Peptides against a protein of PDB entry 3T6J. Designs and how they scored, part 67

Target 1, 375 residues: chain A of PDB entry 3T6J
Amino acid sequence: PIVESYIGFIESYRDPFGSRGEFEGFVAVVNKAMSAKFERLVASAEQLLKELPWPPTFEKDKFLTPDFTSLDVLTFAGSGIPAGINIPNYDDLRQTEGFKNVSLGNVLAVAYATQREKLTFLEEDDKDLYILWKGPSFDVQVGLHELLGHGSGKLFVQDEKGAFNFDQETVINPETGEQIQSWYRSGETWDSKFSTIASSYEECRAESVGLYLCLHPQVLEIFGFEGADAEDVIYVNWLNMVRAGLLALEFYTPEAFNWRQAHMQARFVILRVLLEAGEGLVTITPTTGSDGRPDARVRLDRSKIRSVGKPALERFLRRLQVLKSTGDVAGGRALYEGYATVTDAPPECFLTLRDTVLLRKESRKLIVQPNTRLE
Target 2, 372 residues: chain A of PDB entry 3T6J as posed
Amino acid sequence: PIVESYIGFIESYRDPFGSRGEFEGFVAVVNKAMSAKFERLVASAEQLLKELPWPPTFEKDKFLTPDFTSLDVLTFAGSGIPAGINIPNYDDLRQTEGFKNVSLGNVLAVAYREKLTFLEEDDKDLYILWKGPSFDVQVGLHALLGHGSGKLFVQDEKGAFNFDQETVINPETGEQIQSWYRSGETWDSKFSTIASSYEECRAESVGLYLCLHPQVLEIFGFEGADAEDVIYVNWLNMVRAGLLALEFYTPEAFNWRQAHMQARFVILRVLLEAGEGLVTITPTTGSDGRPDARVRLDRSKIRSVGKPALERFLRRLQVLKSTGDVAGGRALYEGYATVTDAPPECFLTLRDTVLLRKESRKLIVQPNTRLE

## One batch from the design tools (peptide; aimed at target 1 Y13 P82 H150 H263)

Design b2_p23_3_s2 (made by RFdiffusion4, then SolubleMPNN; from b2_p23_3, 15 letters changed)
Fold by OpenDDE base, seed 4:
Structure b2_p23_3_s2 (fold): chain B 375 residues (1-375), chain A 23 residues (1-23)
Amino acid sequence: as target 1 above (375 residues)
Amino acid sequence: MKSKRGAGPTGVTSEPYPVVRAP
């Protein structure tokens, strides 16, 4: 078997300032069959990057073909097991030297198993569909999240010699219509500038890329989905995200006005964006469970994903990228924290919904080290 | 960067770490 591993101070999610890496490591075996899908995605990456809602000037100057491998994890040492990884974590290195993506396939597989009776916050009519397509939709989302999410975008930089990696005279900010007014100076990084919101913001960008690009027929075809199946995968992927946004409330601490998990905060932000889009795209309805206690239902109108959801996400995602590229911390923080704010304001009453989420909290899964053998 | 670990709490294996947000 092909064995892959890495070890070191890598991810900074547990640093409140997003700068210091946590020590982690894994040993995994390459899943050749699953890797083939991601290889096809890589082959289309250059074209798919052009589908992202920012000008080429805000994308990497040169496409650097990355590696993408599906891995079956034998052991993982760290505070948490990811579904996928994009490394290195420095954006400047990603855009100049390249990057590698991995999907932790057997970790994803564990998440696929869901008991229907324990599946919360979905309409009954969606449960079977959700269970059927959760796994496949996750594969799509993770692939896009890593390769085209974390693997996309350019930071505008002025180096130590005063040279810019962009043409100050010709590059236009698509949000303002003006020339670029801010950038990263020598020694400044994404994490150093955006600090407390950097991790969650980037995860939000990556998740948004996944949702946005999963609408592209080519992406679905790469993963082997066509026709009605493709539409179901799209629907379930989006449905999963909006559901996750509700579930995210578990990780908000009202007393401290803070979030305890970057990815869940990101998913809540996306939910807020899609709720703001209105037009019946997303609806959260408080209900009463069979036990007579509070419950809720999330509804996503699949017919409005492309007409309402996509444009809303497009605008939001472009703003995320532009603010990231230009190092506009003030604008980025204002945007992101605005959507990340949790109040009890109607119609959603998120603080009240949080109580419902906590009441309906699912048991956490325990993942243990697997065995492997030669056959 | 790590991708999402799961669709919800059951997929999050990391212990929650509070992030202090600037006002």
Scores: peptide ipSAE 0.025, ipTM 0.600, DockQ to the pose 0.046
OpenDDE base, seeds 1, 2, 3, 5: peptide ipSAE 0.023, 0.023, 0.023, 0.024; ipTM 0.618, 0.632, 0.580, 0.604; seeds 1, 2, 3, 5 fail the geometry check

Design b2_p23_3_s3 (made by RFdiffusion4, then SolubleMPNN; from b2_p23_3, 12 letters changed)
Fold by OpenDDE base, seed 4:
Structure b2_p23_3_s3 (fold): chain B 375 residues (1-375), chain A 23 residues (1-23)
Amino acid sequence: as target 1 above (375 residues)
Amino acid sequence: MKSKFGPSTAGVTAEPLPVVRAP
């Protein structure tokens, strides 16, 4: 078997400033069969990058073919086990030297398992479909999230010699229509500039890329889904994200006005974006459970994903990227924190919904280290 | 980046570190 290992001070999610890495490590075995679909995704990556909603000038200058491998994790030492990884974490290195993607396949497989009777916040009519397609849709989302999410976009940089990695005269900010007015100076990084919002912001961008690109038939085809199956995978992927946005409230601390988990904060932001789109795309309805206590239902109108959801996400995702590329911390913070704010304002009344989310909290799965053997 | 924790592992909290970076 091909064994991969990963160890060091790598992820900075536990640093409030997003700069200091937490020590972590894993040992894994390559799953060749599962890696094949990601290899196909890599083969299409250059073309798919062009489908992202920003000008080529905001994308990496040179496409560097990354590695993408599905891994079966034997052991993982850290604060949490991710579904996927994109490294290195420095965007400047990603755009100049390249990057590697991994999907933690057996971790995903564990996450796929759910009991219908314990599945919260979905309409009854959606539960079976959700259970059926959660796994496949999650594979799609992780692949896109890592490869084309974290693996996309350009930082505008002025180097130590004063040279720019972009043409100041010709590159136009698509949001303002003006020339580029801000960039990263020598020594500045994504994390150093965006600091407290950097991790969650980047995860939000990556998740948004996943939702946005999963709408492309080519993507679903790569993963082996066509026709009605492809549409179901898309629907469940979006539904899962919307549901996750509600579940995210568990990780908000009202008393401290802060979020405790970057990915869940990101998912809440996406929920807010899609709610703002209106037109009945997303509906959250407080209900009463069979136990007589508060419950809720999230509804996503499948017919409005492309017509309402996609344009809303497109605009949002473009803004995320433009603000990231230009190092516009003020604009980025204003945008992101605006959507990340949790209040009890109607119609959603998120603080009240949080109480419901906590009441209906699902038990966490315990992941146990597997063994390997020769057959 | 660590990416897309599933429901089983989503409970990771970002705890403050003792050392605060210089402004």
Scores: peptide ipSAE 0.056, ipTM 0.601, DockQ to the pose 0.042
OpenDDE base, seeds 1, 2, 3, 5: peptide ipSAE 0.043, 0.046, 0.031, 0.039; ipTM 0.632, 0.580, 0.607, 0.617; seeds 1, 3, 5 fail the geometry check

Design b2_p23_3_s4 (made by RFdiffusion4, then SolubleMPNN; from b2_p23_3, 15 letters changed)
Fold by OpenDDE base, seed 4:
Parts: structure tokens; C-alpha cells; sequence
Structure b2_p23_3_s4 (fold): chain B 375 residues (1-375), chain A 23 residues (1-23)
């Protein structure tokens, strides 16, 4: 078997300033069969990058073909087990040297297991569909999230010699219509500039890329979905995200006005973006459960994903990227924290909904180290 | 920074590392 591993100070999610890596490591075996799907995605990556809602000037100057491998994890040491990984974590290295993606396939498989009777916050009519397609849709989302989410975009940099990696005279900010007015100076990084919001912001960008690009027929085809199946995968992927945005409230601490999990904060932000889009795309309805206690239902109108959801996400995603590329911390913080704010304002009353989320909290999954053998 | 997690309960440790920075 092909064995892969890494170990070291990798992820900075637990650093409030996003700078210090937590020591982690894993040992895994390559799943060749599952890797083939991601290889096809890699083969289309250069074209799919062009589908992202920013000018080529905000994308990497040179496409560097990354590796993408599906891994079956034997052991993982860290504060949590991811579904996918994109490394290195330094954007400057990604855009100049390249990157590698991995999907932790057997971790995803565990996540697929859902008991219908315990599935919260969905309409009854959506539950079976959700259960059926959660796994496949999550595979799509992880692939896009890593490869084209974390693997996309350019940082505008002025090096120590004063040279720019972009043409100051010709590159235009698509949001302002003006020339580029800010960039990263020598020694500045994504994490150093965006600090407390860097991790969650980047996860939000990556998740948004996943939702946005999963609408592309080529993506679904790569994963083997066509026709009605493709539409169901899209629907469930989006539904999963908006549901996740509600679930995210578990990880918000009202007393401290803090988020405790970067990915869940990101998903809440996306929920807010899609709610803001209006037009009945997403609705959250408080209900009463069979136990007589508060419950809630999330509804996503699948017919409005492309007409309402996509444009809203496009605009938001472009803004995320532009602000990231230009190192506009003030603008980025204003945008992101605006959507990440949790209040009890109507109509959603998120603080009240949080109580419902906590009441309906699902049990944590215990992931146990597997064994493997050659036959 | 770049590890995606599922949307369900993760059990991830969320307490921040202590940080001391100069002004």
C-alpha cells in the first residue's frame, strides 16, 4: 500500500491570531479508487478556476497542477479530524510552489452515517433525500473546497526589493473599478494581516467556492452524477450548508461574543448571505417538536439556487477574494464580521434559535482508529 | 488553516491557545 503521513505544527485554528500551528499528525493509506475522482477534478482545475467570480489578475499567475489524493486514515492526532486538507498553509507558497490536497475518505464515510430519526432541522420530505445524497454531496464539497477553494486566488505582494507581483497600472479592482490600492508588504501574510478572522474567513471562502462551483455541470459529471442525480446532489449540498449554518450556533458563545469553531462560523456567514438574498431561497421556521419543546426547520427552495443563491454567493465570494488579495483588512473585517454577528433581531432571532439548536444538539461521534491488513 | 471539517458535531477543541503579543 501507499502510505502517506505528515506531522508538525500545521493548522492554526486554535491560535486566536491564526498564526501558531497546533502540533498534529496522521498516518494514512492511499485509496486509489477514490483518488481517481479527485484526479479528474485536478485535470479540470485550470478551467474551473476560470469559473470563479474574479478576474484572472486575482488568480494565480501560473497554474500549478496540484496533487489530490483520497486517504484512509489509520491514525490521527490533533484537536479534531478533518475531512480534507490543503497544504501548505502559506498562500505565498501555494501560488509560487504549489500545493497538495487530500481527502480523508474514511473520515467522510463516518460522517455519512445518519439516523433519520435523529436528523434535526430538516423538513420530513427532505430527510430521505438528504440521507441518500449527503455522502456524495460532501465528497463534491470537500474536493472543491480543498482544490479550488483553498487552492485558488492570488495575494498581491510587494517584495523586499519593492517589486510587485501585479501590474499596478493595469490591474483593476472589480469591486471599486479603481487601481489596486493595497497589498501585502514583505513579511506580511494572510494570517498576520487578517489575524482573528483569517481562519474562518478563508474557510468561508473555500466553502463558498464549493457551493458556487458545484453548480457547474462539469463538476458533477466528474463525480459521476448526471441528470436528476446531479440536481439532487447540488440541492443536498446547498441544503447541508444552510443547515450547517444553523447548527453553527452551537459554537457561538453569546456571553463572549465569540465563535469557537472557524468552519462553523464560516457556515453561519454563508447562511446569512443566503438569507440576505431573500426571495424565499432560505427560510428558517421555529416549530414545536413532538416532545412539546422548541424545534426548527430549514427550508431551501431548490428552484431558486441558481437564480437567487448563485448570484448572491457570487457577489459575496468575489468580495471575499478581492479583499483577501488586496490585504484590505478593514474592508474584510467589516464584511465578514457583519455577517458573523449573532443577534436576536427578527425575523431570524438567531440567539433564540441557538437555544433550540442546543436543545436539539446531536451527540458527538467517536471515531476509532481502524485496523488494516493485506489479503 | 486549511482542513475542512464536516458540518456536524465535531468535538473539536475550541479553546484558544494563550497568546502574548507586544503592542
Amino acid sequence: as target 1 above (375 residues)
Amino acid sequence: MKSKRGPGPTGVTSEPLPVVRAP
Scores: peptide ipSAE 0.103, ipTM 0.648, DockQ to the pose 0.041
OpenDDE base, seeds 1, 2, 3, 5: peptide ipSAE 0.069, 0.064, 0.056, 0.075; ipTM 0.608, 0.628, 0.668, 0.671; seeds 1, 2, 3, 5 fail the geometry check

Design b2_p23_4 (made by RFdiffusion4)
Pose (drawn by RFdiffusion4):
Structure b2_p23_4 (pose): chain A 372 residues (1-112, 116-375), chain P 23 residues (1-23)
Amino acid sequence: as target 2 above (372 residues)
Amino acid sequence: AIEPGGPAVESLVDFNDYEVWGS
């Protein structure tokens, strides 16, 4: 459509429980030139789902070209203006017929060297160069194969299923599936507090995982003296964001105040656990004399160590999502999401530095439409 | 007609941080 639109109580992020949605609406025009660079990603999107750490039976049944667009926003009502979105938020529809992927083009043109804190003098160079371009990649993957992948196991009214039970097996356990989503049950209705952050974490992780693929970069025009940087800046940005996320964690209430930032911190911790000197947090000192930190990500060890930690992580997340296993999902997540002062990081002590170097986000003013 | 100066909304997208939504 020339004009793209949508509205309702949709994103569930701000419900302390995680079910009730917050009202919004938007009207934006579809840009053509930048969209083809996405529809390309849609065309070859079919194969990639099978590159995911879980078998094809643990994935959605068919596939689709649901849609991927680039929208110049006219009116976005509500609390915020996301960079990209995958909707409608009803999973059943995501598997049965389809969903849509939205990359808002003109919001980006808004959001783009001393404020590059927690990086090094190198780094921020590659950051300034490849942040914008890589942003499109991470968004595309986050939206398309982030939430586009995965399958829910639901018990329909009768004792039957939405799938064949005897032929499905859990790779982690080896048994046959003993858990699932029953009638009326949904992602938010079960995982609740964690559902948003958990699902987002999965999407970003698949983002990096497939951001390691030559084809996707060929789609975005990255290869050779190019294919490096963008991938690096992407991962580096992910680990840095994992650091900045401490600001949005409330230690007194042992509670996270966001899904994305928490998820990012989780991915950071998983990478730190992979160890092998791949990632480091150093309690440095800024030129101003105050405290500071430098995030060190060894790029040469990206494929040899980091990737395994990823596909094992995604495999577990997805496995627990399909069977709807809350016990495992939490125990696997809230454990990773835990914030403590234990070394050799001391995140409780780091958080202060994160708050000192903290940033306050900008404001986006919007135009109106007068009737003549 | 298009007129400027409408309501300001918090940016969820920044150079250093951003959000991509979905469920």

Design b2_p23_4_s1 (made by RFdiffusion4, then SolubleMPNN; from b2_p23_4, 9 letters changed)
Fold by OpenDDE base, seed 2:
Structure b2_p23_4_s1 (fold): chain B 375 residues (1-375), chain A 23 residues (1-23)
Amino acid sequence: as target 1 above (375 residues)
Amino acid sequence: AIVLGGPAVRSDVSFTDYTVAGR
């Protein structure tokens, strides 16, 4: 088998300032079949980057062909095991040197093992579809999230010599219609400037890229989905995201006004964006469970994903990228923290919903790492 | 990176076997 490993201080999710990496390492075996799908995605990456909702001036100047591999993890050391990885985590290196993507296939497989009777917050008519397509839709989401999420976008930089990596006279901010007014100075990084929101903000951008680009027929084709299957994969991917936004409330601490998990905060933000879009796209309804205790149902109108959801996500995603590219911390923080705010305001009453989420909390999933035998 | 449903916890106890037949 082809064995891959990595080790070091890599992910900074546990650093409040998003700068210090946590020690992490794994040993894994390459899944050749699944890796082939990701390689097809890589082959289309340059074209798909053009589908993102920002002008080319806000995208990387030069496409650097990345590596993408699906791995079955044999052993993992760290505080948490991801489903996908994009490294390095430095945006400057990503845009100048390139990057590598990894999908941890057997981590996803464990996550897919959901019992129908324990599946919370979905309509009954969605449960079977969700169970069927959760895995495949997540493969799509992970691929897009890592490759075209984390792997996309340009930071505007002025170097130590005063030179800009963009034309100050011609590049226009698509949100303001004006010339670029802010950028990263020498020594400034994404993490150093955006600090406490950097990790979650970037995850939100990456997740949004996944949702946005999964609507593209070429993406679904790459993963082997056509016709009704492709539409179901799209639906389940979006449904999973809005459900995750509700589940995310578990990781909010009201007393401290703090989020304890960057990805979950990101997913809640996306939920808020899609709820704001209105028009019946997303509905969260408090209910009473069969046990007589509080419950909830999330409904996503699949017929409104393209007509309502996509435009809302497009506008939001563009704003995320523009604020990131320009190093506009004030604007970025205002936008992101606005959507990340959890109150009990009607109609959603998110703090009340949080109580329901906690009540319906599933047992913590454990990933049991396998013994390896050679045959 | 992307995580599903929050960070999964690694268990040091393994009851599963991974068979490697080749490269």
Scores: peptide ipSAE 0.131, ipTM 0.606, DockQ to the pose 0.071
OpenDDE base, seeds 1, 3, 4, 5: peptide ipSAE 0.121, 0.130, 0.119, 0.026; ipTM 0.613, 0.596, 0.627, 0.544

Design b2_p23_4_s2 (made by RFdiffusion4, then SolubleMPNN; from b2_p23_4, 10 letters changed)
Fold by OpenDDE base, seed 2:
Structure b2_p23_4_s2 (fold): chain B 375 residues (1-375), chain A 23 residues (1-23)
Amino acid sequence: as target 1 above (375 residues)
Amino acid sequence: AIVLGGRAVRSDVTFTDYTVAGK
């Protein structure tokens, strides 16, 4: 077997400023079969990057072919096991040196283990489909999230010598129609500028890329889905995201007006974006469970994903990227915190829904160190 | 690989944790 190991100060999610990494280490075995799918995705990455909703001037100048592997974790040391990883964290290094992506396959397998009777917040008609395609759709999402999410976009930089990595005279901000008015100066980084929202904002961008690009037929083909299966994978991926946005409320602390988990905050933001799109795309309905206690149902109109969802996500994702590229912290914070705000305002009444989410909270899943044997 | 800095993705249910059998 091919063995990989990761060790170092990698993830900064526990740092309030998103800068200091937590020490993490794991040993894993390469899953060759699943890795092959990700390699195909890598082979298409340069072309798929062009499908993202920003001008080429906001994309990396030169495509650097990354690695992407699926790993089965043998041992893990850290505060939590991710489903996927993109390294390094530094945008400048990604642009100049490249990056690596991994999917932790057996972690995903545990995450996929859902009993139908315990599956919350979905319509009955969606449950079987969700159970069937959650795993495969999440593989797609993770692949896109890491490779084309975290692996995409350019930061506009003025170096210590005063040189720009973009043409100030010709590059136009697609949101304003004007020349670029802000950028990263020497010593400024994504995390240093965007600070408390940097991690969640970036995760939101990456998740949005996943949802947006999973609509592309080539992506589904790479993962081996065609026809009705491909459409089901798309549907379940989007459904999973909107459901996750509701589940995310568990990680909001109303008293402190803060989020405790960057990815879940990101997913809530996406939910808000898709709700704002309106037209019946997403509906959250408070209900009463069989136990007589509060419940809720999330409905995603499949027929409106492309017509309503995609354009909404496109606009939002473009704004995320433009604000990131230009280092517009004020604009970025205003945008992101606006969508991340949790109130009890109708019609959603998110604080009330949060109570429902907490009431229906699932037990913590545990990953036990796997046994290995020689045959 | 020895790494400084990274981005990690969690599932929709972020309750995954690592443990040893018996604990």
Scores: peptide ipSAE 0.107, ipTM 0.654, DockQ to the pose 0.058
OpenDDE base, seeds 1, 3, 4, 5: peptide ipSAE 0.104, 0.101, 0.132, 0.098; ipTM 0.659, 0.633, 0.664, 0.662; seeds 1, 3, 4 fail the geometry check

Design b2_p23_4_s3 (made by RFdiffusion4, then SolubleMPNN; from b2_p23_4, 12 letters changed)
Fold by OpenDDE base, seed 2:
Structure b2_p23_4_s3 (fold): chain B 375 residues (1-375), chain A 23 residues (1-23)
Amino acid sequence: as target 1 above (375 residues)
Amino acid sequence: PIVLGGKAIKSDVSFTDYVVAGR
């Protein structure tokens, strides 16, 4: 078997400022079959990057072919085991040296294990489809999230010598129609500038890329889905995201007005974006469960994903990228915190929904170190 | 050489932890 490992101060999610890495490490075995799908995605990455909703001037100048591998974890040390990883963490290094992506396959397998009777917040008609396609759709999402999410976009930089990595005279901000008015100066990084929102903001961007690009037929083909299956994978991926946005409320602390998990905050933001799109795309309905206690149902109108959802996500994702590229912290914070705000305002009444989410909270899933044997 | 450090995602339900067998 091919063995991979990494160790060091890597992820900064536990740092309030998003700067200091937590010590983490794993040993894993390569899943060749699943890795092959990700390699096909890598082979298409340069072309797929062009499908992202920002001008080429906001994308990396040169595509650097990354590695992408599916791994079965043998041992993991850290505060939490991820489903996917994109390294290195530094945008400048990604742009100049390249990057690597991994999917932790057996972690995903555990995450996919859902009993129908315990599946919360979905319509009955969606449950079987969700159970069937959650795994495959999440593989797609992870691949896109890591490779084309975290692996995309350009930071506008003025170096220590005063040189710009973009043409100030010709590059136009697609949101304002004006020349670029802000950038990263020497010594400034994504994390240093965006600080408390940097991690969640970036996760939101990456998740949005996943949702946006999973609509592309080539992506589904790479993962082996065609026809009705491809459409079901798309539907379940989007459904999973909007459901996750509701579930995310567990990780909000009203008393402190803060989020405890960057990815879940990101998913809530996406939910808010899709709710704002309106037109019946997403509906969250408070209900009463069979136990007589509060419940809720999330409905996603499949027929409106492309017509309503995609344009809404496109606009939002473009704004995320433009604000990131230009180092516009004020604009970025205003945008992101606006969508990340949790109130009890109608019609959603998110604080009330949070109570429902907490009431319906599932038991924590545990991954136990697997046994290995030689045959 | 690749500098270690990156972005990582978790599942839709962020309840996943790693434990050693027997604990």
Scores: peptide ipSAE 0.065, ipTM 0.655, DockQ to the pose 0.054
OpenDDE base, seeds 1, 3, 4, 5: peptide ipSAE 0.031, 0.038, 0.059, 0.037; ipTM 0.543, 0.548, 0.612, 0.586; seeds 1, 5 fail the geometry check

Design b2_p23_4_s4 (made by RFdiffusion4, then SolubleMPNN; from b2_p23_4, 10 letters changed)
Fold by OpenDDE base, seed 2:
Structure b2_p23_4_s4 (fold): chain B 375 residues (1-375), chain A 23 residues (1-23)
Amino acid sequence: as target 1 above (375 residues)
Amino acid sequence: AIVLGGKAVRSDVSFTDYTVSGR
């Protein structure tokens, strides 16, 4: 077996300022079969990056072929186990040295297991489809999230010598139509500038990339889905995301006006974006459960994903990237915190929905791996 | 082949997630 490991101060999710890494490590075995799919994705990455909704000037100047493997975790030391990882977390290093992606396959396997009777907030008609395609859609989402999400985009930088890594005279901000007016100076990083929103913002960007690019036929083909299956995978991926946005409310603390989990905040933001798109794309309906207590249903109109959802996500994702590239913290914070705000305003009444989410919440997943055997 | 033996308490809340214990 091929064994991989990593160790060090890597993820900064527990740092309020998003800068200091937590000591983390794992030992894992390569899943060759699943890794093959990700390798195909890597082979297409350079082309797929061109499909992202920002000008090439906002993308990395040179594509550096990354490594991407699916790993079965033997042991993990840290505060939590992710489903996917993109390292290093330094954008400058990603641009100049490259990066590595991993999917923790056995973590995902646990996430794939869903009992129909316990599946909350979905219409009955969606449950079987969701159960069937949750796993495959996760593979797609994780691959895109890590490789083309975290692995995409350029930071505009002025180095210590005053040189720019972009042409100030010709590069145009697609949102303003003007020349670039802000950038990262020497010593400034994504995390240092965006601070408290950096982690969640980046996760939101990566998740959005996943949703956006999963609509591309080539992506689904890489993962072995065609025809109706491909459409179902797309639908379930988007459905899962909007559902996750509702579930995310568990991780919001109203009294402190803060989020306790970066990924879940990101998913709530995406939900808000898709709700704002309107036109019946996403509907959240409070209901009464069979137990007589509050419940809710999330509905995603499949027929509106491309016509309504994609354009909304495109605009939002472009804004995320442009603000990130230009180091526009004020604009980025205004945008992101605007969508991350949780109120009880109609029609959604998110604070009320939060009560429902808390009422219906399930136990957090735990993975225990007491033994390994050879066959 | 390597077979991993283990148990899981399952949740469908997160997928591309970095979960923090105790939350």
Scores: peptide ipSAE 0.023, ipTM 0.581, DockQ to the pose 0.247
OpenDDE base, seeds 1, 3, 4, 5: peptide ipSAE 0.023, 0.019, 0.023, 0.018; ipTM 0.571, 0.523, 0.545, 0.549; seeds 1, 4 fail the geometry check

Design b2_p23_5 (made by RFdiffusion4)
Pose (drawn by RFdiffusion4):
Structure b2_p23_5 (pose): chain A 372 residues (1-112, 116-375), chain P 23 residues (1-23)
Amino acid sequence: as target 2 above (372 residues)
Amino acid sequence: SVHAQPAGPTDPEEIGGFEPFLD
C-alpha cells in the first residue's frame, strides 16, 4: 500500500504484568527505493529459517512473504517511535497466515564522538562508519527472523494437537514433549514479566547469528573490505548495549525496567560466560578523572567462541518457547538476567559509572495535516 | 543468588518494537 497504517492496544511492554497493551497508532507512507533492498531479504528469507539451531519441526509450519517495507512516518501517536516492528502481536496469526515487518525510514535519518563512551579511540571510528549501515541489517533480521522464526505448541480444545507428538523430540533432553500452550494460553499470559524481554533477546540473538552470514551482507551490499567492520560494529554495539543496560536496571527492587536493555545485558553475560578473553569490562578512568570503563571485544574470536554460545542459547530459548516451559525459561533467563557485584566485573559497581556517563534520549517532533 | 523478577518493564520512556542502540 502507498499508505501504511495501524492502531490499537498493541505493544505490551509497559504492563507490570506484561499482558495489557498500550494504545498507539501510526500513519506513514511507503518508500519504494529503500524497500526493494528489503524485499530482497524477504525473497531469500525462506532458507535461513532452517539455519536456526532447532530442527524444522520446531519451527513454524510453512513460511511467507508477509511483508518488509521502509516507511516515512507521518503520524506516530503514543509514547514512542520504534525503528522497526513486527506485527500484529497475535502469535497464532504469525504462524497461520502471516505477519508484517516494518522498517521506518525517516526515523533513522534523525538518529545518527565523545559521547561514544565505553569504547576505545579505535572502535568508535568503525562505529561511526558502520553503525548506520549495520543498523538496517540488525533491524531486518530482528524483525524478519527475530520473531519470524519459532513455533508454538498448542493444545487445541480436544485432546488433539496442532502438531504430531510422537515425531517431536527435545534436543536438550531427548524425551518427547511433555509441555505446551493449552487453550486460551499465550506468550504474555504465561511468561508475563519475562515474555517481552525474553522474546526480544531471542530476536536480537538471531540478529547477530544470521548477521554472521555472507548472503545477508551481499543483500545489504557488504563484502570483502566491507563484510568485516559491519559485523564487528554490530556485535561490539550489542556488547556495549549490554553494558549500558545497567542504567535501566533497578537493584533495590531487583527489577528490570525494560525488555530490550535487559535482553541486551543477558546476551552480554552469555558472551562473557563464553569466556576465552573474547569480551572484557575494564574499570578504567576517563580523561576527566572520574571513573570510567572500556568494553573490549576480540574480533578474531567471534566465530570460534561467540557463535557457539549464541546457537546454544537460541536453541534453548526456542526449545523452551515451543513447549511453553516457564520454569526452565525463567531459571535459564532470570539467572542470566541477575545483577550482582561479583567480579571480575562487579556490575553493581559498574552501574554507577554507567549512570555517570548516562545519556538522556532526544525528542522527535512531528508534523500535522491541516484540512483545507 | 537469584531473585525472581517482580514486575515487567516499568519504564515509560521505553520504545516499543525495535529499540535503537544508544550513542

